# Peptides against a protein of PDB entry 6CSU, part 6

Target 1, 51 residues: chain A of PDB entry 6CSU
Amino acid sequence: GALEELRGQYIKAVKKIKCDMLRYIQESKERAAEMVKAEVLRERQETARKM

## One batch from the design tools (peptide; aimed at target 1 G1 A2 L6, target 1 (a further copy) R7)

Design b1_p11_4_s1 (made by RFdiffusion4, then SolubleMPNN; from b1_p11_4, 7 letters changed)
Fold by OpenDDE base, seed 1:
Structure b1_p11_4_s1 (fold): chain B 51 residues (1-51), chain C 51 residues (1-51), chain A 11 residues (1-11)
Amino acid sequence: as target 1 above (51 residues)
Amino acid sequence: as target 1 above (51 residues)
Amino acid sequence: GAVEEARRALE
């Protein structure tokens, strides 16, 4: 019936959004980690140059 | 140094985004539940009308 | 009821 259809539609939509958001969070964390990794590399290279 | 500053900035940004997304998910779930509640009420009213 | 079931399904 209408109740079951509505329930299914909204539950499905919210689950999709949740999954997309969690994936975006994970990807954002990975990008942030790579930025930090790049900075570590630059600092190590600068240190090595000064040795 | 530059490394610590960068680390702090990106960690803070990611945490902010995560919190905002989790709040949005929670609010979206609440809205979905209220939509279902409204449909339940409509169906009960329709049933009562047919009694 | 249906609302509580929906809430649980969304968590």
Scores: peptide ipSAE 0.202, ipTM 0.628, DockQ to the pose 0.010
OpenDDE base, seeds 2, 3, 4, 5: peptide ipSAE 0.197, 0.197, 0.200, 0.200; ipTM 0.623, 0.623, 0.625, 0.628

Design b1_p11_4_s2 (made by RFdiffusion4, then SolubleMPNN; from b1_p11_4, 8 letters changed)
Fold by OpenDDE base, seed 5:
Structure b1_p11_4_s2 (fold): chain B 51 residues (1-51), chain C 51 residues (1-51), chain A 11 residues (1-11)
Amino acid sequence: as target 1 above (51 residues)
Amino acid sequence: as target 1 above (51 residues)
Amino acid sequence: GPVERALAELE
């Protein structure tokens, strides 16, 4: 019936939103990791320059 | 230094966004669960009425 | 039951 179809549409939409959000979180984590790596590299280079 | 502080601020912001998104997903799942439960209840009541 | 199966789709 109409209510069952509406429920199905909602579930499908929620699943899509969940996937999109998890992808965004993963991409944000990757960007954060890159920032950390860059910082560590700069610190090591600075240390090397002082030696 | 300034870059390290900026990195720290970004990491903190990303963590907050992640938490907010996970909370949104959980709330969406709860709403979806309620819709499913309501549908099942209606179906059972309809079946009972036919008996 | 049907509710548990439907919720599992969201995991």
Scores: peptide ipSAE 0.085, ipTM 0.596, DockQ to the pose 0.011
OpenDDE base, seeds 1, 2, 3, 4: peptide ipSAE 0.075, 0.078, 0.071, 0.076; ipTM 0.595, 0.594, 0.590, 0.592

Design b1_p11_4_s3 (made by RFdiffusion4, then SolubleMPNN; from b1_p11_4, 6 letters changed)
Fold by OpenDDE base, seed 4:
Structure b1_p11_4_s3 (fold): chain B 51 residues (1-51), chain C 51 residues (1-51), chain A 11 residues (1-11)
Amino acid sequence: as target 1 above (51 residues)
Amino acid sequence: as target 1 above (51 residues)
Amino acid sequence: GAVEEALEKLK
């Protein structure tokens, strides 16, 4: 009935939030890692040039 | 020095992950809430038509 | 080094 459908929609929405959160966290970690890698590379190159 | 800069970049990246996660969770909740509201409205209208 | 280890934990 109507109440079961509403409950179903709520549960579906909550599951979507969980899945989207986990995916976004993973993607954010990957982007952060790439930014740090680029910084490490630049720092190593700058250090090498000054030696 | 170089080590301090690298440490700083790591901390900055971690903070970005945290902030992005919190923002995305909030936005996801808002989107889910709007979807549920739309469903509730449709169900109420359908119920009313059948009465 | 320490930075590489930290990066690995983020993946």
Scores: peptide ipSAE 0.069, ipTM 0.580, DockQ to the pose 0.016
OpenDDE base, seeds 1, 2, 3, 5: peptide ipSAE 0.061, 0.063, 0.066, 0.068; ipTM 0.585, 0.578, 0.575, 0.578

Design b1_p11_4_s4 (made by RFdiffusion4, then SolubleMPNN; from b1_p11_4, 8 letters changed)
Fold by OpenDDE base, seed 2:
Structure b1_p11_4_s4 (fold): chain B 51 residues (1-51), chain C 51 residues (1-51), chain A 11 residues (1-11)
Amino acid sequence: as target 1 above (51 residues)
Amino acid sequence: as target 1 above (51 residues)
Amino acid sequence: GPIDEALEKEK
């Protein structure tokens, strides 16, 4: 009935939110890692220039 | 040094994102639960009207 | 809940 359908929709929505948030966190971590990698490269280049 | 500071900032940012997402999910679940509760109330009232 | 547990594992 309507109650069971609503429950099903709720469960589906919660699962979607979970997946979306996990993906967001993963992508954010990847972006942060790439920024760190770029900064490390710049720092190494600067260090090399000073030597 | 600059590298350690950057690493610290990265870790801090990731932790913040994690906490924000957990809060978002929790609030979303709470809103969903309240919507279900309201719908159940309406359905019970409708059922009572039909009896 | 299971969602919170899943996100807690995300480091």
Scores: peptide ipSAE 0.115, ipTM 0.597, DockQ to the pose 0.024
OpenDDE base, seeds 1, 3, 4, 5: peptide ipSAE 0.097, 0.097, 0.102, 0.094; ipTM 0.600, 0.593, 0.599, 0.598

Design b1_p11_5_s1 (made by RFdiffusion4, then SolubleMPNN; its pose is not in this set)
Fold by OpenDDE base, seed 5:
Parts: C-alpha cells; structure tokens; sequence
Structure b1_p11_5_s1 (fold): chain B 51 residues (1-51), chain C 51 residues (1-51), chain A 11 residues (1-11)
C-alpha cells in the first residue's frame, strides 16, 4: 500500500544519502592527507634551503 | 605560519563535518529500522483483525 | 525483529 511505498522510498533515499556521505568523507580524508603531505614537503624544502 | 594555520583550520573543519555526517547516518539507520518495525507491527495487527 | 535487523545491516 501507500505506507509501504513511502517506507520503501524513504529507505532508498537514506541509502543513497549514506553512500554520498561516505564518499564525501573519504574524499575529504584524502584531501586532508594530501594537505599534510604537501606541508611536510614544504617544510623539508625550507629546511634544505637553510642548510 | 599562515599556511599552517589554514591547513589546521581545514583539518578541524573536516573532522567536524565527518562527525556530523556519521551521526546523521547513524540516526538515519535508526529511523529506518524503526519504520520497518512499525510496518511489521501494523501488518501483524491487520492480520490479527482479519483472523 | 528480523525485518528490522535486515534493514540495519543493509544501511
């Protein structure tokens, strides 16, 4: 019935949102890691220039 | 320096967003589970009334 | 309960 259909639609929507959010989190973690990596590399370069 | 501060701010923001999203996902799972439970109970009640 | 558990696992 209509209630079951609504429930089904809700669950489907929630699953989609979860997938999107998990992907976003993963991508954000990757970006954060790359930012840290870049900083470390810059610091090494600065240290090297001062040697 | 300024770059390190910016990086730190970004990481802090990403961590906050991640926490918020994970909480939302968890709450959404709970709501979805409760919707299914409610449907099952309704179906049982309907069946009982028809007996 | 089984229906609930199935959804909890699927999400």
Amino acid sequence: as target 1 above (51 residues)
Amino acid sequence: as target 1 above (51 residues)
Amino acid sequence: DEAKKEIEEAL
Scores: peptide ipSAE 0.121, ipTM 0.599, DockQ to the pose 0.011
OpenDDE base, seeds 1, 2, 3, 4: peptide ipSAE 0.120, 0.075, 0.120, 0.118; ipTM 0.597, 0.588, 0.595, 0.597; seeds 1, 2, 4 fail the geometry check

Design b1_p11_5_s2 (made by RFdiffusion4, then SolubleMPNN; its pose is not in this set)
Fold by OpenDDE base, seed 5:
Structure b1_p11_5_s2 (fold): chain B 51 residues (1-51), chain C 51 residues (1-51), chain A 11 residues (1-11)
Amino acid sequence: as target 1 above (51 residues)
Amino acid sequence: as target 1 above (51 residues)
Amino acid sequence: EEAEREIEEAL
């Protein structure tokens, strides 16, 4: 019936959201790691300038 | 020192990720709700056709 | 992963 169909559609939508979120987290963590890496390189250059 | 700066940058990046994720979850839930709403409308129309 | 747990709780 309509209720079961609606529940099924809701669960399907929630599962999609979960998958998208997990992917987004992973990608965001990778971007953050690259940002930190770039900052470390800048800091090393700055340390070298102060020698 | 460099270690403290790096730690600070990492924590800052992680906090940003958390905020972005929570926002994305909220927006995704809203999109899912709209998708379900649209499907309910279609189902109502289909039910009406079968009367 | 803590972020995964937070997602599951938020959904």
Scores: peptide ipSAE 0.158, ipTM 0.631, DockQ to the pose 0.029
OpenDDE base, seeds 1, 2, 3, 4: peptide ipSAE 0.148, 0.154, 0.150, 0.148; ipTM 0.614, 0.623, 0.612, 0.629

Design b1_p11_5_s3 (made by RFdiffusion4, then SolubleMPNN; its pose is not in this set)
Fold by OpenDDE base, seed 3:
Structure b1_p11_5_s3 (fold): chain B 51 residues (1-51), chain C 51 residues (1-51), chain A 11 residues (1-11)
Amino acid sequence: as target 1 above (51 residues)
Amino acid sequence: as target 1 above (51 residues)
Amino acid sequence: SEAEKELLEAE
């Protein structure tokens, strides 16, 4: 019936939102990791230059 | 050192983003639940009216 | 409600 159809639509929408948010969190973690990696490489270069 | 400080800042930022996103997901679920609840109440009223 | 409970369990 119409109620079950509406329920199904809301559940599907919530599931999509959840997936999108979790992917965004993962991408944010990956960007943060890349920034830290770049800083580590710069620090290694600095250390090597001083040696 | 500066590298550890930067790492700490990025980790703290990612943790905050994660918490905010999970809260947003939960709030979205709650809003969807309230919408379904309202529809159920309307359907119950309709049924009662026809009886 | 049962409908709200099912939504919370759906993900």
Scores: peptide ipSAE 0.145, ipTM 0.630, DockQ to the pose 0.021
OpenDDE base, seeds 1, 2, 4, 5: peptide ipSAE 0.129, 0.139, 0.143, 0.144; ipTM 0.626, 0.622, 0.628, 0.623

Design b1_p11_5_s4 (made by RFdiffusion4, then SolubleMPNN; its pose is not in this set)
Fold by OpenDDE base, seed 3:
Structure b1_p11_5_s4 (fold): chain B 51 residues (1-51), chain C 51 residues (1-51), chain A 11 residues (1-11)
Amino acid sequence: as target 1 above (51 residues)
Amino acid sequence: as target 1 above (51 residues)
Amino acid sequence: SEAEEELKKAE
C-alpha cells in the first residue's frame, strides 16, 4: 500500500545519500593525498637544488 | 618542519570532514526514521477510527 | 523500532 511505498522511497533516498557522501569522503582523501605528494615533490626538488 | 606541519594540517582537515559527514549521514537516517514513524502512527490512528 | 532497523540495512 501507500505506507510501504513511502517507506521504500525513504529507504532508497537514504541509501543514495549515503553512497554519495561516502564517495565524496573518498574523493576528499584522494585530493588531500595528491596535495601532500605535490608538496613532497617540491621539497625534494628544493633539497636537490641546494646540494 | 613546514612539510610535516602541512601534512598534519591536511590529515586533520580530512579527519574533521569525515566526522562531519558521518554525523550528517546518521542524522539523515534518524530524520527518515522519524518520518516513517509518524506515517505509521497516522495509519494506525486512521485504522482505529475506521474500526 | 522497525523503521530504524530497516534504515540500518542502508549502512
Scores: peptide ipSAE 0.119, ipTM 0.617, DockQ to the pose 0.022
OpenDDE base, seeds 1, 2, 4, 5: peptide ipSAE 0.108, 0.118, 0.112, 0.111; ipTM 0.610, 0.618, 0.615, 0.610; seed 4 fails the geometry check

Design b1_p11_6 (made by RFdiffusion4)
Pose (drawn by RFdiffusion4):
Structure b1_p11_6 (pose): chain A 51 residues (1-51), chain B 51 residues (1-51), chain P 11 residues (1-11)
Amino acid sequence: as target 1 above (51 residues)
Amino acid sequence: as target 1 above (51 residues)
Amino acid sequence: DARVAELAAED
C-alpha cells in the first residue's frame, strides 16, 4: 500500500506540473499573439505617413 | 530503508522535471529579450529614413 | 508521510 501511495503521490505531482505548464504555455502564446495584433496596429502610423 | 529510498527517487525525478521546466523558462526570457534587440534594430531602418 | 507510515504498518 505504501508503494501505491508513493506512486500515487508522484503521479499527482507531475500531473499538476503538466497542468501548470499547459496553462503557462497557452497564456504565453496568447501574449505572443497579442504582440502580433498590437504591431500591425503600429503600421497604421506608417500607412498614415504614407498617406 | 526501501520506502525512504523510493521516496528519494520520486523526489529526485520530479526535481528533474522541474529542471527541464526551468531551462525552458530561462529560454523564454532570453527569447523575449532577443525580441527587444530585434525591435531596436528595425528602428534603425526608420532612423535612416529620418536622416 | 503519516499516510505512507499507516499503509506500511497495515502491510

Design b1_p11_6_s1 (made by RFdiffusion4, then SolubleMPNN; from b1_p11_6, 9 letters changed)
Fold by OpenDDE base, seed 1:
Structure b1_p11_6_s1 (fold): chain B 51 residues (1-51), chain C 51 residues (1-51), chain A 11 residues (1-11)
Amino acid sequence: as target 1 above (51 residues)
Amino acid sequence: as target 1 above (51 residues)
Amino acid sequence: WEKIEELKKKE
């Protein structure tokens, strides 16, 4: 009935939000890792320049 | 050093984002539950009116 | 929600 359908819609919406948020967390971690990698490379170049 | 501090800052930022997202998911579930509860009450009232 | 609880443990 209409109530079960509404309940189903809310559950589906919450599940979608959950998936989107988990993906965003994963992408944020990946971006942070790439930024750290770039900084490590810069620091290595700076160190090599001073050697 | 500067590299370790930067790494620490990125890790701290990711942890904060994770916590914020988990809280948002929980709040979204609570809001969905309250909306369903309100709809159940309305449907019960509508049913009672037709009886 | 098991994957959410897994994230709480891994980080």
Scores: peptide ipSAE 0.048, ipTM 0.586, DockQ to the pose 0.030
OpenDDE base, seeds 2, 3, 4, 5: peptide ipSAE 0.047, 0.027, 0.023, 0.043; ipTM 0.598, 0.579, 0.555, 0.524

Design b1_p11_6_s2 (made by RFdiffusion4, then SolubleMPNN; from b1_p11_6, 8 letters changed)
Fold by OpenDDE base, seed 5:
Structure b1_p11_6_s2 (fold): chain B 51 residues (1-51), chain C 51 residues (1-51), chain A 11 residues (1-11)
Amino acid sequence: as target 1 above (51 residues)
Amino acid sequence: as target 1 above (51 residues)
Amino acid sequence: MEKIKKLAEEE
């Protein structure tokens, strides 16, 4: 019936949200790591310039 | 020094990830709610058609 | 939502 179908759709949507969220977190962490890596490179160059 | 600056950049990046993740979750929930709403409309029409 | 906030704090 309509109620069971709605419940099924809700559960499916929530499962999708969970998977998408975990993927987004992983991708965001990778982007943050790359930003930090770039900052370290700039800082190394600045340190070398000030030697 | 370089270590303190790196730590600062890391903390800043992690804070950004946290905020972005919470926003992404909220947006995903809103999209899921809209999908369920659309499904309810379709199901109502199908039920009416089968009356 | 609270469980998700807790997961984010563990990063």
Scores: peptide ipSAE 0.104, ipTM 0.620, DockQ to the pose 0.029
OpenDDE base, seeds 1, 2, 3, 4: peptide ipSAE 0.077, 0.103, 0.084, 0.073; ipTM 0.623, 0.621, 0.609, 0.595; seed 2 fails the geometry check

Design b1_p11_6_s4 (made by RFdiffusion4, then SolubleMPNN; from b1_p11_6, 8 letters changed)
Fold by OpenDDE base, seed 1:
Structure b1_p11_6_s4 (fold): chain B 51 residues (1-51), chain C 51 residues (1-51), chain A 11 residues (1-11)
Amino acid sequence: as target 1 above (51 residues)
Amino acid sequence: as target 1 above (51 residues)
Amino acid sequence: MERIEELKKKE
């Protein structure tokens, strides 16, 4: 019935949000790691130039 | 220096992740609310048809 | 970040 279907849709929506959040967090962490990696490379290059 | 700059980049990256996560959560909740709203409308329509 | 990893592990 309508109540059961609505409840089902709610649960499904919440589960999807959860999964999407976890994936987004992981992807954001990976992007941040790559940004830091690039910065480390630039700093090493700058250090080498200043020596 | 390199250490301070790296630390700065790390802090900046973490802050960005935090903001992006909060925004993503909010947007996901809004999308879920719209999905539920659409379901309620469909169920009301179905109920009306079955009466 | 540790708390986030803990949440992922519980999934």
Scores: peptide ipSAE 0.100, ipTM 0.605, DockQ to the pose 0.030
OpenDDE base, seeds 2, 3, 4, 5: peptide ipSAE 0.068, 0.098, 0.092, 0.077; ipTM 0.581, 0.601, 0.593, 0.593; seed 5 fails the geometry check

Design b1_p11_7 (made by RFdiffusion4)
Pose (drawn by RFdiffusion4):
Structure b1_p11_7 (pose): chain A 51 residues (1-51), chain B 51 residues (1-51), chain P 11 residues (1-11)
Amino acid sequence: as target 1 above (51 residues)
Amino acid sequence: as target 1 above (51 residues)
Amino acid sequence: EAAKLAKLAAE
């Protein structure tokens, strides 16, 4: 039973790490995508200069 | 004994997973930092325009 | 924790 418990604890610890990384990554990509939008908007300053 | 050793192994294994996640995060910081230099360099294009 | 593992090993 100790073997099953220890195995269970290990699995739980790594499953949590995966859950944390999954969220961290999804968040990171959204932040990166937000950077893409905020800069296409910066072109408005450029296209206004061209006008 | 066997149980303490098995414990040490699971601990060492998850620590390795943490090392992988750490190297990744450090790479994240470097990439975002590299983006700062990249954006400063495109400002060079616009300062040549202003001259 | 160590006491629980000792109990489970005894079972």

Design b1_p11_7_s1 (made by RFdiffusion4, then SolubleMPNN; from b1_p11_7, 5 letters changed)
Fold by OpenDDE base, seed 1:
Structure b1_p11_7_s1 (fold): chain B 51 residues (1-51), chain C 51 residues (1-51), chain A 11 residues (1-11)
Amino acid sequence: as target 1 above (51 residues)
Amino acid sequence: as target 1 above (51 residues)
Amino acid sequence: EEERLLKLAKE
């Protein structure tokens, strides 16, 4: 009935939002890792410049 | 230095957002569960009314 | 604050 359909739609929406949020979290972690790598590279270059 | 501080602030921000998102996901699951419980209760009451 | 943090996290 209508209530079961509404329940199903709600659960489906929650699952989609969950997936989107988990993907966002994963991508944010990857961006943070890339920023760390870029900083390490910069520090190595700066060290080399000072040598 | 300034770059290390910025990196630290970025990582802190990402961690906070991750925590907030995970909490939101958990709360959304709990709300979905409560909606299912309410529906089950309603269906039981409706069945009892028909008997 | 969360909105500000979201902007930072997307940079």
Scores: peptide ipSAE 0.135, ipTM 0.617, DockQ to the pose 0.026
OpenDDE base, seeds 2, 3, 4, 5: peptide ipSAE 0.133, 0.100, 0.123, 0.096; ipTM 0.621, 0.481, 0.619, 0.602

Design b1_p11_7_s2 (made by RFdiffusion4, then SolubleMPNN; from b1_p11_7, 4 letters changed)
Fold by OpenDDE base, seed 2:
Structure b1_p11_7_s2 (fold): chain B 51 residues (1-51), chain C 51 residues (1-51), chain A 11 residues (1-11)
Amino acid sequence: as target 1 above (51 residues)
Amino acid sequence: as target 1 above (51 residues)
Amino acid sequence: EDKRLAELAAE
């Protein structure tokens, strides 16, 4: 009935939000890792230049 | 050194974002549960009125 | 360094 459908709609909305947020967290971690990697590479290049 | 500090800053930022988002997910679930509960109570009241 | 990057990815 209508009540079950409403309950289902709220649950579905929460699940979607959770999935979107977990994806955002994962993407943020990946971006942070890439930034750190890039910085490490730059530091290595600078060190090599000073040799 | 500076590189280790930078790495630490990125990790710290990611951890904070993760914590904030998990908190938001939990709060969203709680709000959705309260809304469903309120709807169930309203439906019960309506059913009782029709008795 | 690779280990630290892996730690970040695993969080």
Scores: peptide ipSAE 0.143, ipTM 0.629, DockQ to the pose 0.020
OpenDDE base, seeds 1, 3, 4, 5: peptide ipSAE 0.140, 0.136, 0.144, 0.142; ipTM 0.626, 0.623, 0.618, 0.627; seeds 4, 5 fail the geometry check

Design b1_p11_7_s3 (made by RFdiffusion4, then SolubleMPNN; from b1_p11_7, 6 letters changed)
Fold by OpenDDE base, seed 5:
Structure b1_p11_7_s3 (fold): chain B 51 residues (1-51), chain C 51 residues (1-51), chain A 11 residues (1-11)
Amino acid sequence: as target 1 above (51 residues)
Amino acid sequence: as target 1 above (51 residues)
Amino acid sequence: RDEELRKLAEE
C-alpha cells in the first residue's frame, strides 16, 4: 500500500545518502594524501637547501 | 631523521582526520535515520487521519 | 609515492 511505498522511498533515500557520503570520504582521503605528498616534497626541498 | 619524523607526524595527522571524518559521517547517518523515522511516523499518522 | 600515502589513498 501507500505506506509501504513511502517507507520504501525513504529507505532508498537513506541508502543514497550513505553512498554519497562514502564517495565524499574517499575523495577527502585522496585530497588529504595529495596534501601530505606535497608537504613532504616541500620539506625535502627545504632540507636540501639547508645542506 | 627530522624529515622522517615530520613525515610521520603528517601521516598521523591525516589518519586522525580520516577517523574524525568517518565518525562525523556515522553521526550524520544516524541523524538522517532519525529524521526519516520521524517523518515516516508523521506520514503514518496523517494516513491514519485520512482513513 | 610513500607506501603509507598510497595505502591512505586506496583505503
Scores: peptide ipSAE 0.160, ipTM 0.612, DockQ to the pose 0.019
OpenDDE base, seeds 1, 2, 3, 4: peptide ipSAE 0.151, 0.144, 0.143, 0.149; ipTM 0.609, 0.614, 0.619, 0.609

Design b1_p11_7_s4 (made by RFdiffusion4, then SolubleMPNN; from b1_p11_7, 5 letters changed)
Fold by OpenDDE base, seed 3:
Structure b1_p11_7_s4 (fold): chain B 51 residues (1-51), chain C 51 residues (1-51), chain A 11 residues (1-11)
Amino acid sequence: as target 1 above (51 residues)
Amino acid sequence: as target 1 above (51 residues)
Amino acid sequence: ELERLLKLAEE
């Protein structure tokens, strides 16, 4: 019925939000890792030039 | 050094946000479950009264 | 230290 359908839609919406949040968390980790990686590479290059 | 410390603070902040988001997801699931439970209980009570 | 931070960010 209509009430069951509405409950189903609510659960579906919650699941979508959950997936979006998990993806955002993963993307945030990846961005942080890339920032650190870039700094490591710069330092290594500078050290190599100074030798 | 100060730059390393800043990077450490950034990572710490990201970890905190991750934990907060995971907690929010769990709490959202619990709230959804309680809403469904409440409706089921109401329907059962109504059915019992009609018998 | 930077390598350590990279590892932490990837966890």
Scores: peptide ipSAE 0.095, ipTM 0.589, DockQ to the pose 0.012
OpenDDE base, seeds 1, 2, 4, 5: peptide ipSAE 0.094, 0.085, 0.077, 0.084; ipTM 0.602, 0.615, 0.597, 0.612

Design b1_p11_8 (made by RFdiffusion4)
Pose (drawn by RFdiffusion4):
Structure b1_p11_8 (pose): chain A 51 residues (1-51), chain B 51 residues (1-51), chain P 11 residues (1-11)
Amino acid sequence: as target 1 above (51 residues)
Amino acid sequence: as target 1 above (51 residues)
Amino acid sequence: AEAEFLAELAE
């Protein structure tokens, strides 16, 4: 039983790490995508200069 | 004994997972920081325009 | 306490 418990604890610990990384990564990509939008908007300053 | 050793192994294993995630995070900082230099360099194109 | 619980399971 101790072997099952210890195995269970290990699995739980790594599953949590994975859940944290999954969220961190999805958040990071969104922040990166947000950087893409905010800069296409900075071209408005450029296209206004061209106008 | 056997149970304490098994415990040490699971702990060491998850610590390894943490090392992998850490190196990745450090790489995330470096990449974002590299982006700062890249954006400063594109400003060079615009300052040549202003001259 | 964790060590006691693991000892009980090992028994």

Design b1_p11_8_s1 (made by RFdiffusion4, then SolubleMPNN; from b1_p11_8, 5 letters changed)
Fold by OpenDDE base, seed 1:
Structure b1_p11_8_s1 (fold): chain B 51 residues (1-51), chain C 51 residues (1-51), chain A 11 residues (1-11)
Amino acid sequence: as target 1 above (51 residues)
Amino acid sequence: as target 1 above (51 residues)
Amino acid sequence: SEKERLEELAK
C-alpha cells in the first residue's frame, strides 16, 4: 500500500545519502593525500636547491 | 615544521568532515523515522474515520 | 578497513 511504499522511499533515500556521503569522505581523503604528496615533493625540491 | 603542520591540518579537516557527515546521516535517519511515524499515525486516524 | 568502520558507524 501507499504507506509501505512511502516507507520504502524514505529508506531508499537515506541509503542513497549514506552512500553518497561515504563516497565523498573517501574522495576527500584522497584529495587530502594528494595535496600532501604534492607539498612533500615541493619541499624536497626546495631543500635540494638550498643544498 | 610547516610540512608537518600542513599535514596535520589536512588530517584534522578530514576528521571533522567525517564526524559532521556521520552526524548528518544519523539525523537524517531520525528525521525519516519521524516522518514515517507521523504518516502511520495519520493513516491510522483515517482508517478509524472510515470505520 | 577504515571504510568498513565508517559503514558500521553509519548503520
Scores: peptide ipSAE 0.133, ipTM 0.611, DockQ to the pose 0.028
OpenDDE base, seeds 2, 3, 4, 5: peptide ipSAE 0.096, 0.091, 0.098, 0.104; ipTM 0.537, 0.546, 0.537, 0.517

Design b1_p11_8_s2 (made by RFdiffusion4, then SolubleMPNN; from b1_p11_8, 6 letters changed)
Fold by OpenDDE base, seed 3:
Structure b1_p11_8_s2 (fold): chain B 51 residues (1-51), chain C 51 residues (1-51), chain A 11 residues (1-11)
Amino acid sequence: as target 1 above (51 residues)
Amino acid sequence: as target 1 above (51 residues)
Amino acid sequence: SELERLKELEK
């Protein structure tokens, strides 16, 4: 019936949002990791210059 | 330096968004579970009426 | 450090 269809559509929408959010979190973690790697490389280069 | 501060602020912001998103996902899962439980109960009641 | 911040984020 109409209620079952609405409930089904809501669950489907929530599932989609969950997947999108988890993907965003994963991509954000990857970006953060790359930023930290670049920072570590910079610090090593700076140390080398000061030796 | 300025770059390190920006990187630190970015990581902090990403962490906050991650936590907010995970909380939203958990709350959405709870809502979806309650909707499914209600649907299962309704179906059982409907079956009982048709017996 | 930024590495420590990343480790915290990965939790």
Scores: peptide ipSAE 0.131, ipTM 0.593, DockQ to the pose 0.013
OpenDDE base, seeds 1, 2, 4, 5: peptide ipSAE 0.112, 0.113, 0.119, 0.119; ipTM 0.588, 0.582, 0.584, 0.592; seed 1 fails the geometry check

Design b1_p11_8_s3 (made by RFdiffusion4, then SolubleMPNN; from b1_p11_8, 6 letters changed)
Fold by OpenDDE base, seed 2:
Structure b1_p11_8_s3 (fold): chain B 51 residues (1-51), chain C 51 residues (1-51), chain A 11 residues (1-11)
Amino acid sequence: as target 1 above (51 residues)
Amino acid sequence: as target 1 above (51 residues)
Amino acid sequence: SEEERLKKLEE
């Protein structure tokens, strides 16, 4: 009935949110790691230049 | 120095992740709510049609 | 809170 269908839609929507969030976290962490790596590279280059 | 700058970049990156995630959650919840509303509307229309 | 849950997800 209508109530069961609504419950099903709610559960489906919540599961999608969870999956999307976990994926977004992973991608965001990867982007953050790349930004840190770029900073490390710049610092190493600066140190080398000062030799 | 280099270590302080790296720490600063890490903290900045983590803060950005947190903010982006919170925004993404809110937007995803809103989308889920709209999907549920659409389902409720369909069920109401179906019930009315069966009268 | 949702913020606390997010911190756990980031770990």
Scores: peptide ipSAE 0.187, ipTM 0.625, DockQ to the pose 0.029
OpenDDE base, seeds 1, 3, 4, 5: peptide ipSAE 0.172, 0.174, 0.174, 0.171; ipTM 0.615, 0.615, 0.612, 0.622

